# Peptides against a protein of PDB entry 5T59: the designs that were tried, part 132

Target 1, 112 residues: chain A of PDB entry 5T59
Amino acid sequence: TTPTMQSTSLLTEHLGYPPISLVDDIINAVNEIMYKCTNAMEKYLMQRNIIGKKDFSDEIKIGTAKLESLLENSVDKNFDKLELYVLRNILSIPSDLLEENRFRLLHHEKLV
Target 2, 90 residues: chain B of PDB entry 5T59
Amino acid sequence: EHIRFQRLVQVCNKALEESIRKLQSWEKIHECFPNYGQTREGIENLTVCQQQVIKLWSNLSRVEFDAIFHERSIEEKLNQLDDLINKARS

## One batch from the design tools (peptide; made by RFdiffusion4, then SolubleMPNN)

Design b2_p23_4_s2 (from b2_p23_4, 9 letters changed)
Fold by OpenDDE base, seed 2:
Structure b2_p23_4_s2 (fold): chain B 112 residues (1-112), chain C 90 residues (1-90), chain A 23 residues (1-23)
Amino acid sequence: as target 1 above (112 residues)
Amino acid sequence: as target 2 above (90 residues)
Amino acid sequence: SERLEKLREKIEKQSKELDEWFK
């Protein structure tokens, strides 16, 4: 279930930023890390592309591209799940605190 | 008492672990380099490369995620959130 | 390598322990 506007507002006030911003930072970071890893792998192997009389440059380029695609798919899948989990289970406010009286209390506690 | 930050760390680790799982498969790595992996030197290079990539993945993610958590003060904020919820229920 | 295998085992163990959380 998608967080309510009320929940998002309260969490934004508490955090100092929207909850989604944390997830965005995480996802952006892992994407950057992913491409650094695949780039490092390609460069490492391309420095070792010739074995004996054979040049494996083309195979290395294709192979690393395949691995990159596999990693991209896995990152997308798992961090989509992470986003859902974080927003629903970690950066969430229990329903009882979203009631009128509890809402005011939480806001009051933040300001006091 | 304080559980949300622990859960955040755990789910981040889980996502990272599951994401790198395919690269942890030697069979999958070898499949991507069928001829290169038929040579002794190729196997050695792929083995080292696989190990280094996994370590790089782990190290970079640790550093970057810790930086994010610090910049966002997320441990403190989540602990405070836990406290607020517990207080409201008391 | 043996070292690589140990690393894999460690990661796999952690993954299994978190299966109930990541949903």
Scores: peptide ipSAE 0.144, ipTM 0.898, DockQ to the pose 0.059
Fold by OpenDDE base, seed 4:
Structure b2_p23_4_s2 (fold): chain B 112 residues (1-112), chain C 90 residues (1-90), chain A 23 residues (1-23)
Amino acid sequence: as target 1 above (112 residues)
Amino acid sequence: as target 2 above (90 residues)
Amino acid sequence: SERLEKLREKIEKQSKELDEWFK
């Protein structure tokens, strides 16, 4: 389920940074990419806003905003799942390693 | 035996794929531009735009995620974690 | 490292092309 304080401490020591920092980097990156994509799309279409004698600027702005919202929702949903999965299943310490003896072993291995 | 980094890559790819899936739907794109998409030229513009955005999404995510993984040395760290766990269980 | 750099360069080139496309 939820990582323990001990697990977080051990992983932080091992990684050199808190596990959540990796997830934050990933999420920040995808958010940046997302807005770059939607911004590019809007700019591309706005340069082609007039077809015939009709100006579609308003529709393009609204439409792009809708797509952005759609993408935002999808990104939020899927990367929330990613965060949970990473923290619970990838950046995790099995319970048997959280025991006293195994904890010492990890420190011993690190110091040797 | 080294499985954690592989899983990280897999889950990242899955999240990226699922996130962009709706933009891969022409129907969803067209719905956002109902009148613009009724013109021949509009359809052409939307088609090109859709294709390029998807490519941009894929390329940028690849570069940025690889950079993150490298900067965080996550493959090495996860492999080491796997090794420690395996050793402890032996 | 070199492998990763090559891949980054390739993708970066493509990204730049796309950026130019959307200007």
Scores: peptide ipSAE 0.118, ipTM 0.891, DockQ to the pose 0.020
Fold by OpenDDE base, seed 3:
Structure b2_p23_4_s2 (fold): chain B 112 residues (1-112), chain C 90 residues (1-90), chain A 23 residues (1-23)
Amino acid sequence: as target 1 above (112 residues)
Amino acid sequence: as target 2 above (90 residues)
Amino acid sequence: SERLEKLREKIEKQSKELDEWFK
C-alpha cells in the first residue's frame, strides 16, 4: 500500500517528526560514511604510491575515483529501495486504523 | 508481537551489505588498479586496503545508525505503533 | 587473505538471508 497524507500526519504526531526525516538521517549518514571510506582508501594507497621506483599516484587517484563512483551508484540504488520499503511497510498505518474511530484512539493515547 | 523495529534493522543491514558488495570483489578492485596490481607489493597493499575499507564501512554504519535510532527513539515508537495496531484489532 | 575471505563469506550469508526484505 502507498502512504497517504492521513497516515503521514498520524505518524508525524506519533513520532514527533515526519517519517521521511528518519530516512533522510539514514541516507545522509551512509553518504558521509561512503566518502569517509573512499577518502581512507585514497590516502592509504597514496602513502604507498611508489613501487620499484615507479610512481603510481595518477593510477591510484583514477582508481579510487572509479571505486567511489561504483560505491556511490550502489548506495543510491539500495537506499532508494530502503526508503521505499521503510515508508511503505515499516512507517505505515493499516487501513483499518485510518477510520475516524481509530483516529480518536491515537489522539486519546497521546493525551493520556 | 513487536516486528517493525526488527524489520527496520534488517532492511538497513541489507542495504548496507548490498551496497558494499562490489567492493568485496577482488576482481573489481584489481580492475581499478591494473598496473599497480601487477606488482607484488601493489597486490598486498590493495588486499589490506580492501579489508580495512570493509571493516570501516561496517563499524561506522553500526555506530551512526545506532545513534540515529536512539536520537529518534525509533525502537520505542515502533513498538508503540505495533501495540496500537494490535490493540485496535482486538 | 583467509581472514578477509571469512569476513566476506559471513557478510554474503547474511545478505542472502535478507533477500526477501526489499519486497
Scores: peptide ipSAE 0.143, ipTM 0.898, DockQ to the pose 0.028
Fold by OpenDDE base, seed 5:
Structure b2_p23_4_s2 (fold): chain B 112 residues (1-112), chain C 90 residues (1-90), chain A 23 residues (1-23)
Amino acid sequence: as target 1 above (112 residues)
Amino acid sequence: as target 2 above (90 residues)
Amino acid sequence: SERLEKLREKIEKQSKELDEWFK
C-alpha cells in the first residue's frame, strides 16, 4: 500500500516538505557514514600493514573492500525496509481521515 | 498519546543495528583477513579496528540523525500529527 | 562508551517489536 496523493499533500503541508525528503536525508546520512567508517578502517589497518617481514597491504585492501560491500548490502536492505515503514506507518494519515470532510478539517486546524 | 516520533527513533535504531551486525561478528571480520588474522599482532589490530569502527558508526549516526530530526522539526511535527489525528477521532 | 552502551541496551529491548515493524 503506497501513500495516496491526498496524504502526501497533507503531510507536505504539515511538515513543510515532502515526507520522502526526511527519508532521503536519513539514507544520505547513513551512506556517508558508511563510507567514512570503511575508509577509517582501511586507513587504520594500512598504517599497520607490515607484520614481521610480511606486507599485508593487498590483503587489507581486499578485506576492507569485502567488508564495505557487506555493509553496503546490509544498509541498502535495512534502510529500504525503514523507508517503507516510515512512509506507511509514521508519516501517514489514517484512512478514516482521508475523506473530504476530514481533509478539510486537518487543513483548517493547521491554520488555527 | 504521542507515538510516531518514538517509533521513528526506534526504527532508525533498528536499521542501524541490523546494518552493523555483520561487522560485530569477529568471525566475519577474521574471514576477510585470513592471513593477517593468523598473526598475533594482526588479531590485535583487527580487534581494535572492529571496536573503533562500531563506535564510529554509532556516534556518527546519532549525531547526524539528531541533526536531521532537529532540522526537520520532526518530533514537533509528529506530535502535532498525533494530536490532530486524535482530535479528529473525538 | 557509556552512551553507546545505553543505546545498545535500548535497541535490544525493542528488537522483538521492531522485527515485526520491518515486515
Scores: peptide ipSAE 0.165, ipTM 0.902, DockQ to the pose 0.035

Design b2_p23_4_s3 (from b2_p23_4, 6 letters changed)
Fold by OpenDDE base, seed 2:
Formats: C-alpha cells, structure tokens, sequence
Structure b2_p23_4_s3 (fold): chain B 112 residues (1-112), chain C 90 residues (1-90), chain A 23 residues (1-23)
C-alpha cells in the first residue's frame, strides 16, 4: 500500500522535504557507490592482466561486467524493498493520528 | 521510545549487506574469472580485489549514508516524529 | 538489567522482521 496524501503532506511539512526525497538520496548514493566499486575492481585487475605470457584482459572485462550486473540486480531488488519499508514503516503516520482531531493537533504542534 | 531512526539504520545496513552478499562468495567471484582464477597469481589478485571491493563498499556506504542522514536531519526529525506520536497517544 | 534486556529483545525482534523482509 502507498502512503496517503495526508501522511505525505504532514511528513513533508515536518521533514521540510517529501519523504521520497530521502529514499531517492539513499538510492542515488548506493548506485554511485556501486559503480565506484565495480570500476575499482576492473582497474585493479586490468593492472594485473598479464600472468606469465598470457593476457587476460578480455576475460577480466567480461568478468567484471558480469559482477557489475549481479550487483546491479541485487541493489535494485534490495533497495526497492528498502524504499517500501521506509515509506510504510518509518516515514509513516499511524492511522489514529490521521483522524481529524489528531491531524489538527499534529499541525498545531508544528506551528507552536 | 525513539525507534524510527534505529529502524532506518537497520534497514539500510540490511539492504547493503544483502546487496554485497554475492560478491562475498569466492565461488561466485571465481566463476566470473574461470581461466584467470586457475593461475596462482590470478587467485591472489582476485582475493585481494574481493577484499578491497567489500571494504570500499562498506566504507563508502557508511560515509555517504551518514552524510545523507546529517543533511536531511533525519535522526532529529524521526525522533520528533516518535515523540509526536507518543504524545498524541497519551 | 531488566531494562537493558527488554531493549535488546525489541532490537532482536525488529532485526528478525527485517531479515524476513529481505529474504
């Protein structure tokens, strides 16, 4: 289930930004980190591409690409779950606080 | 009392852990470099590479996520949210 | 202490739920 408009509005007012913005920052960060890691791996191995008299450059490029794909898939899967969890369980407002009287109280507390 | 920020940290750590899990498998690494990994030097290089990547993953994630949390003031905001919820229920 | 133990139990339960989520 997705957050209600009321929840999003209240949380946006409270946070100073939409809840999804935090998740976006996290996901963008991990994606950047992911590619930094895979790039570092490829560069490290490419500096060590010759063993004896054999050049393993092609195998290294293919292998690192495979690992990158595996990591991408895993990141996508797990951080999609993270997004759902954060929005549903962390950046959420209980239903009892979404009642009219409680809603007004929360808004009032923010302004006081 | 204050639980939301703790949960955020936990779920972030879990997502990071699960994401890197396959790279923690030597067998999976070796499968990607079948011939390279048959050489002594290749095995050594892959071993070091694996360790360094995992370390880099962990370190960068810690630094970047902490920066995000700070920039978004998320600990304070989540603590306040917990307080508001608890107050409303009391 | 009892208080500390209760806290640990809560953390453990939350961790278990998170584990299930990412299975």
Amino acid sequence: as target 1 above (112 residues)
Amino acid sequence: as target 2 above (90 residues)
Amino acid sequence: SERLEKLREKIEKEAEELDKWFE
Scores: peptide ipSAE 0.088, ipTM 0.897, DockQ to the pose 0.035
Fold by OpenDDE base, seed 3:
Structure b2_p23_4_s3 (fold): chain B 112 residues (1-112), chain C 90 residues (1-90), chain A 23 residues (1-23)
Amino acid sequence: as target 1 above (112 residues)
Amino acid sequence: as target 2 above (90 residues)
Amino acid sequence: SERLEKLREKIEKEAEELDKWFE
């Protein structure tokens, strides 16, 4: 089912933060990790840029940039799917709990 | 009975796995370094680099995601949500 | 344990469904 404004409000009250905030944390984290990984790759290879009498610095820079782009595209694609899945299937409230009487139940549980 | 947090962990792992999959391909790595990878030393360096990056990816993601889950108390909150739903349906 | 086996089966089933999502 598609998330509703009511679901978002109820979940925000339950979680203490909007559901999207969790997803944002996850996405921000993976982006940071991604760039740490690519930076580590470049540094490692740049320390080993000369083989024989040939300097491969330019090729290393271009190659690592290509890998970074490849990883960026994959991260974007897969974590967009993750966001959709989490918000629709994990951080969701069944329709039967969206009724007025169920809403009161959630508030009651919070107050007690 | 409690399923939502388990699913969260699973979908995170899946997204991480699929994201790093292309870097696990030696062919794709080699294509990015066509001349460097034609040398013996270059191949050795790329091999080690590939392995290290994959390990770094796995380790950092585990630490960071666990920290997020803890800070957001998401396991407890999702378990409570499951309980509320089950109670309402009983 | 039969209980443990059932739990494993459930986890595997859910994992398979998630795999389909990311195909």
Scores: peptide ipSAE 0.097, ipTM 0.898, DockQ to the pose 0.063
Fold by OpenDDE base, seed 1:
Structure b2_p23_4_s3 (fold): chain B 112 residues (1-112), chain C 90 residues (1-90), chain A 23 residues (1-23)
Amino acid sequence: as target 1 above (112 residues)
Amino acid sequence: as target 2 above (90 residues)
Amino acid sequence: SERLEKLREKIEKEAEELDKWFE
């Protein structure tokens, strides 16, 4: 179930930031890490591109690109699922707390 | 009682694990370097490269995600959320 | 303790559900 506007507002108030911001941080981080990893891989292999009398630079570039694409696809898939899971199951407010009386309780607890 | 933060950690770890799974396959890596991997030295280089990338992935993700969790105070906030929910249901 | 064991079981169940999510 998609979070309601009310739940988003309440969570934003509670967290001090919109719930999506946490997910954004996570996704941005993993993307950065991903490209650091692929870059490191390419650099490592390119420093070892010549074996014997043969230069494997082109193959290394192509191969690393393939691995990068593979990793990108996997990251996108899994972290899209993560986003959905976090927003629906972790950063969520049960319907009970969306009632008016529960809303007041939340504010009361915040102010105390 | 407090379950949301541990779920967050679990789902993050799962996403990271599943994302790197294909790079853990030697066969998949070797397929990307068919000729390079036919040489002894190439195999050695690819082996080290694979290991290092996986370690780098793990280490960077640990550090960065922990930093995010700290900066967002998410453990505390999720624990508080759990408490509020439990209190409301009591 | 019994309480601790129950908690571990709960966590394990949750982990299993997460596994299904990422299948």
Scores: peptide ipSAE 0.094, ipTM 0.898, DockQ to the pose 0.066
Fold by OpenDDE base, seed 5:
Structure b2_p23_4_s3 (fold): chain B 112 residues (1-112), chain C 90 residues (1-90), chain A 23 residues (1-23)
Amino acid sequence: as target 1 above (112 residues)
Amino acid sequence: as target 2 above (90 residues)
Amino acid sequence: SERLEKLREKIEKEAEELDKWFE
């Protein structure tokens, strides 16, 4: 299930970067977005923390933290699956092209 | 003919959709703010907040992922990969 | 029309597989 060294090398040459780098960019981006979203949520609610005579600041902080945790868990789960899918099914080379007689095909075509 | 980039976009969208699913649940949102959500004003604030965060999630992800795809030239590279594979099988 | 239908079918099949993956 794990990509071979050969396929990684060929893809790295083709892409100009290791396949994992694309996944890293995606994961880093979604993590950044995640925290921006949760931060925005907290700030929005904290600006509206008093209703009537009651201050809900503590509840808001706890609640937003819970939502952040839920989102973190979901992001981790789904983007771990994404990583596996991308590396196995998208950034992959069929086994028939990994034979020695066809090993240089991608390299050759790039140079031509 | 070209399928890999399409699949990349699809799997990214799916991952994003599944990740935000919990926040799309009003019940889950309300559970996190049990007393705040018992007030009319609190419900209104939570409703707006929920809508805004989901939109922010979608917009930021679209912009950032498109930027990544562009910077990595991934559509072109995946199309080329498809072509190379198809050529090799001919 | 036939070509378009074939493309849609392909996309649908791929979407179904992705749905299974993220269940």
Scores: peptide ipSAE 0.092, ipTM 0.898, DockQ to the pose 0.065

Design b2_p23_4_s4 (from b2_p23_4, 7 letters changed)
Fold by OpenDDE base, seed 2:
Structure b2_p23_4_s4 (fold): chain B 112 residues (1-112), chain C 90 residues (1-90), chain A 23 residues (1-23)
Amino acid sequence: as target 1 above (112 residues)
Amino acid sequence: as target 2 above (90 residues)
Amino acid sequence: MERLEKLREKIEKRAEELDKWFE
């Protein structure tokens, strides 16, 4: 179900943090990993930039930048979908639990 | 019974797999290095580089995501959420 | 609150797409 202020508050109480915080951690992590991968690729190839009498440094820099852009676009697309899916289908409270009696149950379980 | 954490792991894996898919294409790699990839040594270097990057992507994501899940206690919290929902519906 | 509202709008617009993506 679509997140609401009410469901977000309940989930925050249950989790100890807002649901979006988990997604932020995931997205921040994958972005860091992404740049570590592209940086490693560039460094590896730049250490092997000369073949025979030709220096391919410029081509390597341009090529790795292109791959970085491709990866950035793909990461952005897929993890945008992931964020929305997680908030809709995983970190969500069904409508039947968004009633007064169900809210009480959630609070009761927390205190027990 | 407990389904939410399994779904979280599945969607994370899917997003990671789909994100790295283009780098798994040799054609895409070669297109970025058209002259470098025409040399024997260049092809060898690109091949090793591609393999290493994919492995690095997989290993780092596994370690970092597991760390996040642990720090956020998300498996326990999602299992509890499943239990609450099941109890309310029983 | 504004961030949540933006996310809600995106989810509503793409609900069917998102569900199919991970089926």
Scores: peptide ipSAE 0.659, ipTM 0.947, DockQ to the pose 0.835
Fold by OpenDDE base, seed 3:
Structure b2_p23_4_s4 (fold): chain B 112 residues (1-112), chain C 90 residues (1-90), chain A 23 residues (1-23)
Amino acid sequence: as target 1 above (112 residues)
Amino acid sequence: as target 2 above (90 residues)
Amino acid sequence: MERLEKLREKIEKRAEELDKWFE
C-alpha cells in the first residue's frame, strides 16, 4: 500500500530508522558504483589510447562520457522504480493493521 | 512465511540487471567508439573493458548491498514485520 | 513531509506499472 505518515512512523519505530533511509543507502551506493565503473572504463581505455600510431584519446573521452550518460539514465530510471516499489510493497503495513492494534503489537514485542 | 526480504533482494537484482543491460550490448559499446572499434586492437580492448566493467558492477553491487542490508538489519526487521502481520491476522 | 508527499503521488500514479515490473 501507499506509505502514510502513520505507516512511516510505525516502520521508523520498528526499523530504528525511516524507511526512506534504506532506499537512500541503496541509491547512493549504486551511484557510487556507477561512477567507479565508468572511471575504470576510461582509465583502462586511456592506457590503450594509441593504436597504429593514431591517438584515440579524444574519441575515448567522448565515448566514455556517452556510456556514462547511458548508464546514468538507466540507473536513474530503474532505481526510481525500485524506490517506489520498496516503499509500496516491501516497507509497508497493510491498511487493516494501521489501527490501534498495530501499536499494541509493537508495544508488546518491545516489552517482552 | 517470510516474503518481504526475498522480494527486496529480487527487486534489487532486477534493478541492477536492467541498469547494466545496455552496457551488455556490444552494439551500444561499439557505436560509442566508431573509429577505435574499427581496429583489431581496439575491438580487443573494448571487449575486455566491457567484460571487466560488467564484472565490477556485479561484484561491487553485491558487496555494497550486502553491507547495507547487514548494517540496517533489514532481513531480521522484515522477517519480524512479516511475523507481526501474520500474528495480527491469526 | 514534502518528500513523502511527492513519493506518494508518484507511487499512486505508477502503482500498476511498478507491481507488474517486479512481480
Scores: peptide ipSAE 0.659, ipTM 0.947, DockQ to the pose 0.835
Fold by OpenDDE base, seed 4:
Structure b2_p23_4_s4 (fold): chain B 112 residues (1-112), chain C 90 residues (1-90), chain A 23 residues (1-23)
Amino acid sequence: as target 1 above (112 residues)
Amino acid sequence: as target 2 above (90 residues)
Amino acid sequence: MERLEKLREKIEKRAEELDKWFE
């Protein structure tokens, strides 16, 4: 179910935070992890930048940057889908619970 | 009975798996290091690096996502939501 | 509100795709 102002408000009340905040946490985390991974890769290879008599530092820097971009694109794509899916299918309230009588039930459960 | 949290975990795992898929390709890795990867030592280093990155990705994501889920009490909240929905429909 | 509206539009546009994503 597509999020509405009503469902967002109800979910915010239920969760104690807006639904999008959870998604933001997830996305922020994966982005941080992504850069930690690429940074680790660069550092690992830069410590092994010389093979024989050749210094591959420049190639390593460029290559790791390319991998970072590749990963960024994939992360952006997949976690964009994740965000939309979570808001639609997980952090959602079915229409029958958005009716007036069901809304009262939700409030009642909170008060009890 | 409780389905939403399970779905959350599943979608997170899928997003993580799909995101790292290209880095699991040796061809993609090698393409980024065309000359470095032509050396024996380079290949060895890239191989280890690839494995380490994938493991790091998996481990960090598990720890961080679990922390988020805990801080947000999302399993409990989603279970409660499932219960409310089921109760309303009963 | 603006962010929510944008998300709503994206969700509606990609609803079928999103639902099939995890099948």
Scores: peptide ipSAE 0.661, ipTM 0.948, DockQ to the pose 0.877
Fold by OpenDDE base, seed 1:
Structure b2_p23_4_s4 (fold): chain B 112 residues (1-112), chain C 90 residues (1-90), chain A 23 residues (1-23)
Amino acid sequence: as target 1 above (112 residues)
Amino acid sequence: as target 2 above (90 residues)
Amino acid sequence: MERLEKLREKIEKRAEELDKWFE
C-alpha cells in the first residue's frame, strides 16, 4: 500500500524511527561501498599502469571513471526501486489496520 | 507467518546483484580499457581486478547491511508487524 | 511531508512495475 501520514506515524512509533530512515541508511551504505569499490579498482590498476614500455595511466583513469559512472547509474536505478518497494510492500500497514478500530488496537498492544 | 524481513533481505540482495551486473560483464570491463586489455598482462590485471571488486562489493554490502539491520532492530520490528497484522485479521 | 508526497507519487506511478520486480 502507498504510505500515508497515518501509516508513517504508526510505523515511526512502532520502529522508533521514520521508515524512510532505514532506506536512507541502506542507500548511504551502498553509495559508500560503491565508491570504495571503484577507488580500489583504480588504485589496483594504477599500481599496474606500466606494461612493457607503455604507460596506461591515462587510459586507466578514464576507464575506471567510466565504470564508476556505469555502476553509479545502476545503483541509482536499482536502489530507487528498492526504496519505493520497501515503503510500499515491507514498511507498510494494510488498509484494514488503518481503520479507527484497528488503530486503537495497535496503540493498545504497544501500551500493554 | 513472518514474511516482511525475508522480503527485505531479498530485495536488498536483488538490488545489489542487479547493480553489480554490469561489472560482471567482461565485455563492459574490456571496452573501458581497449589498449590496456590488448596486452597479456593487462588482461590478467583486469581479470583479477574484476574478481576483487565483485568480492569487495559482496563482502562490504553484507557487513554494512547486517550492521544497519541490527542497529535498526528491523527483523524484530518486522516480525512484530507481521504478528500485529495477523492478529488483527484473526 | 514534501518528501513523503513525492515518494507517494512515485510509488503510485510505478506500483505495478515495483510489484512485478520481485515476482
Scores: peptide ipSAE 0.658, ipTM 0.947, DockQ to the pose 0.801

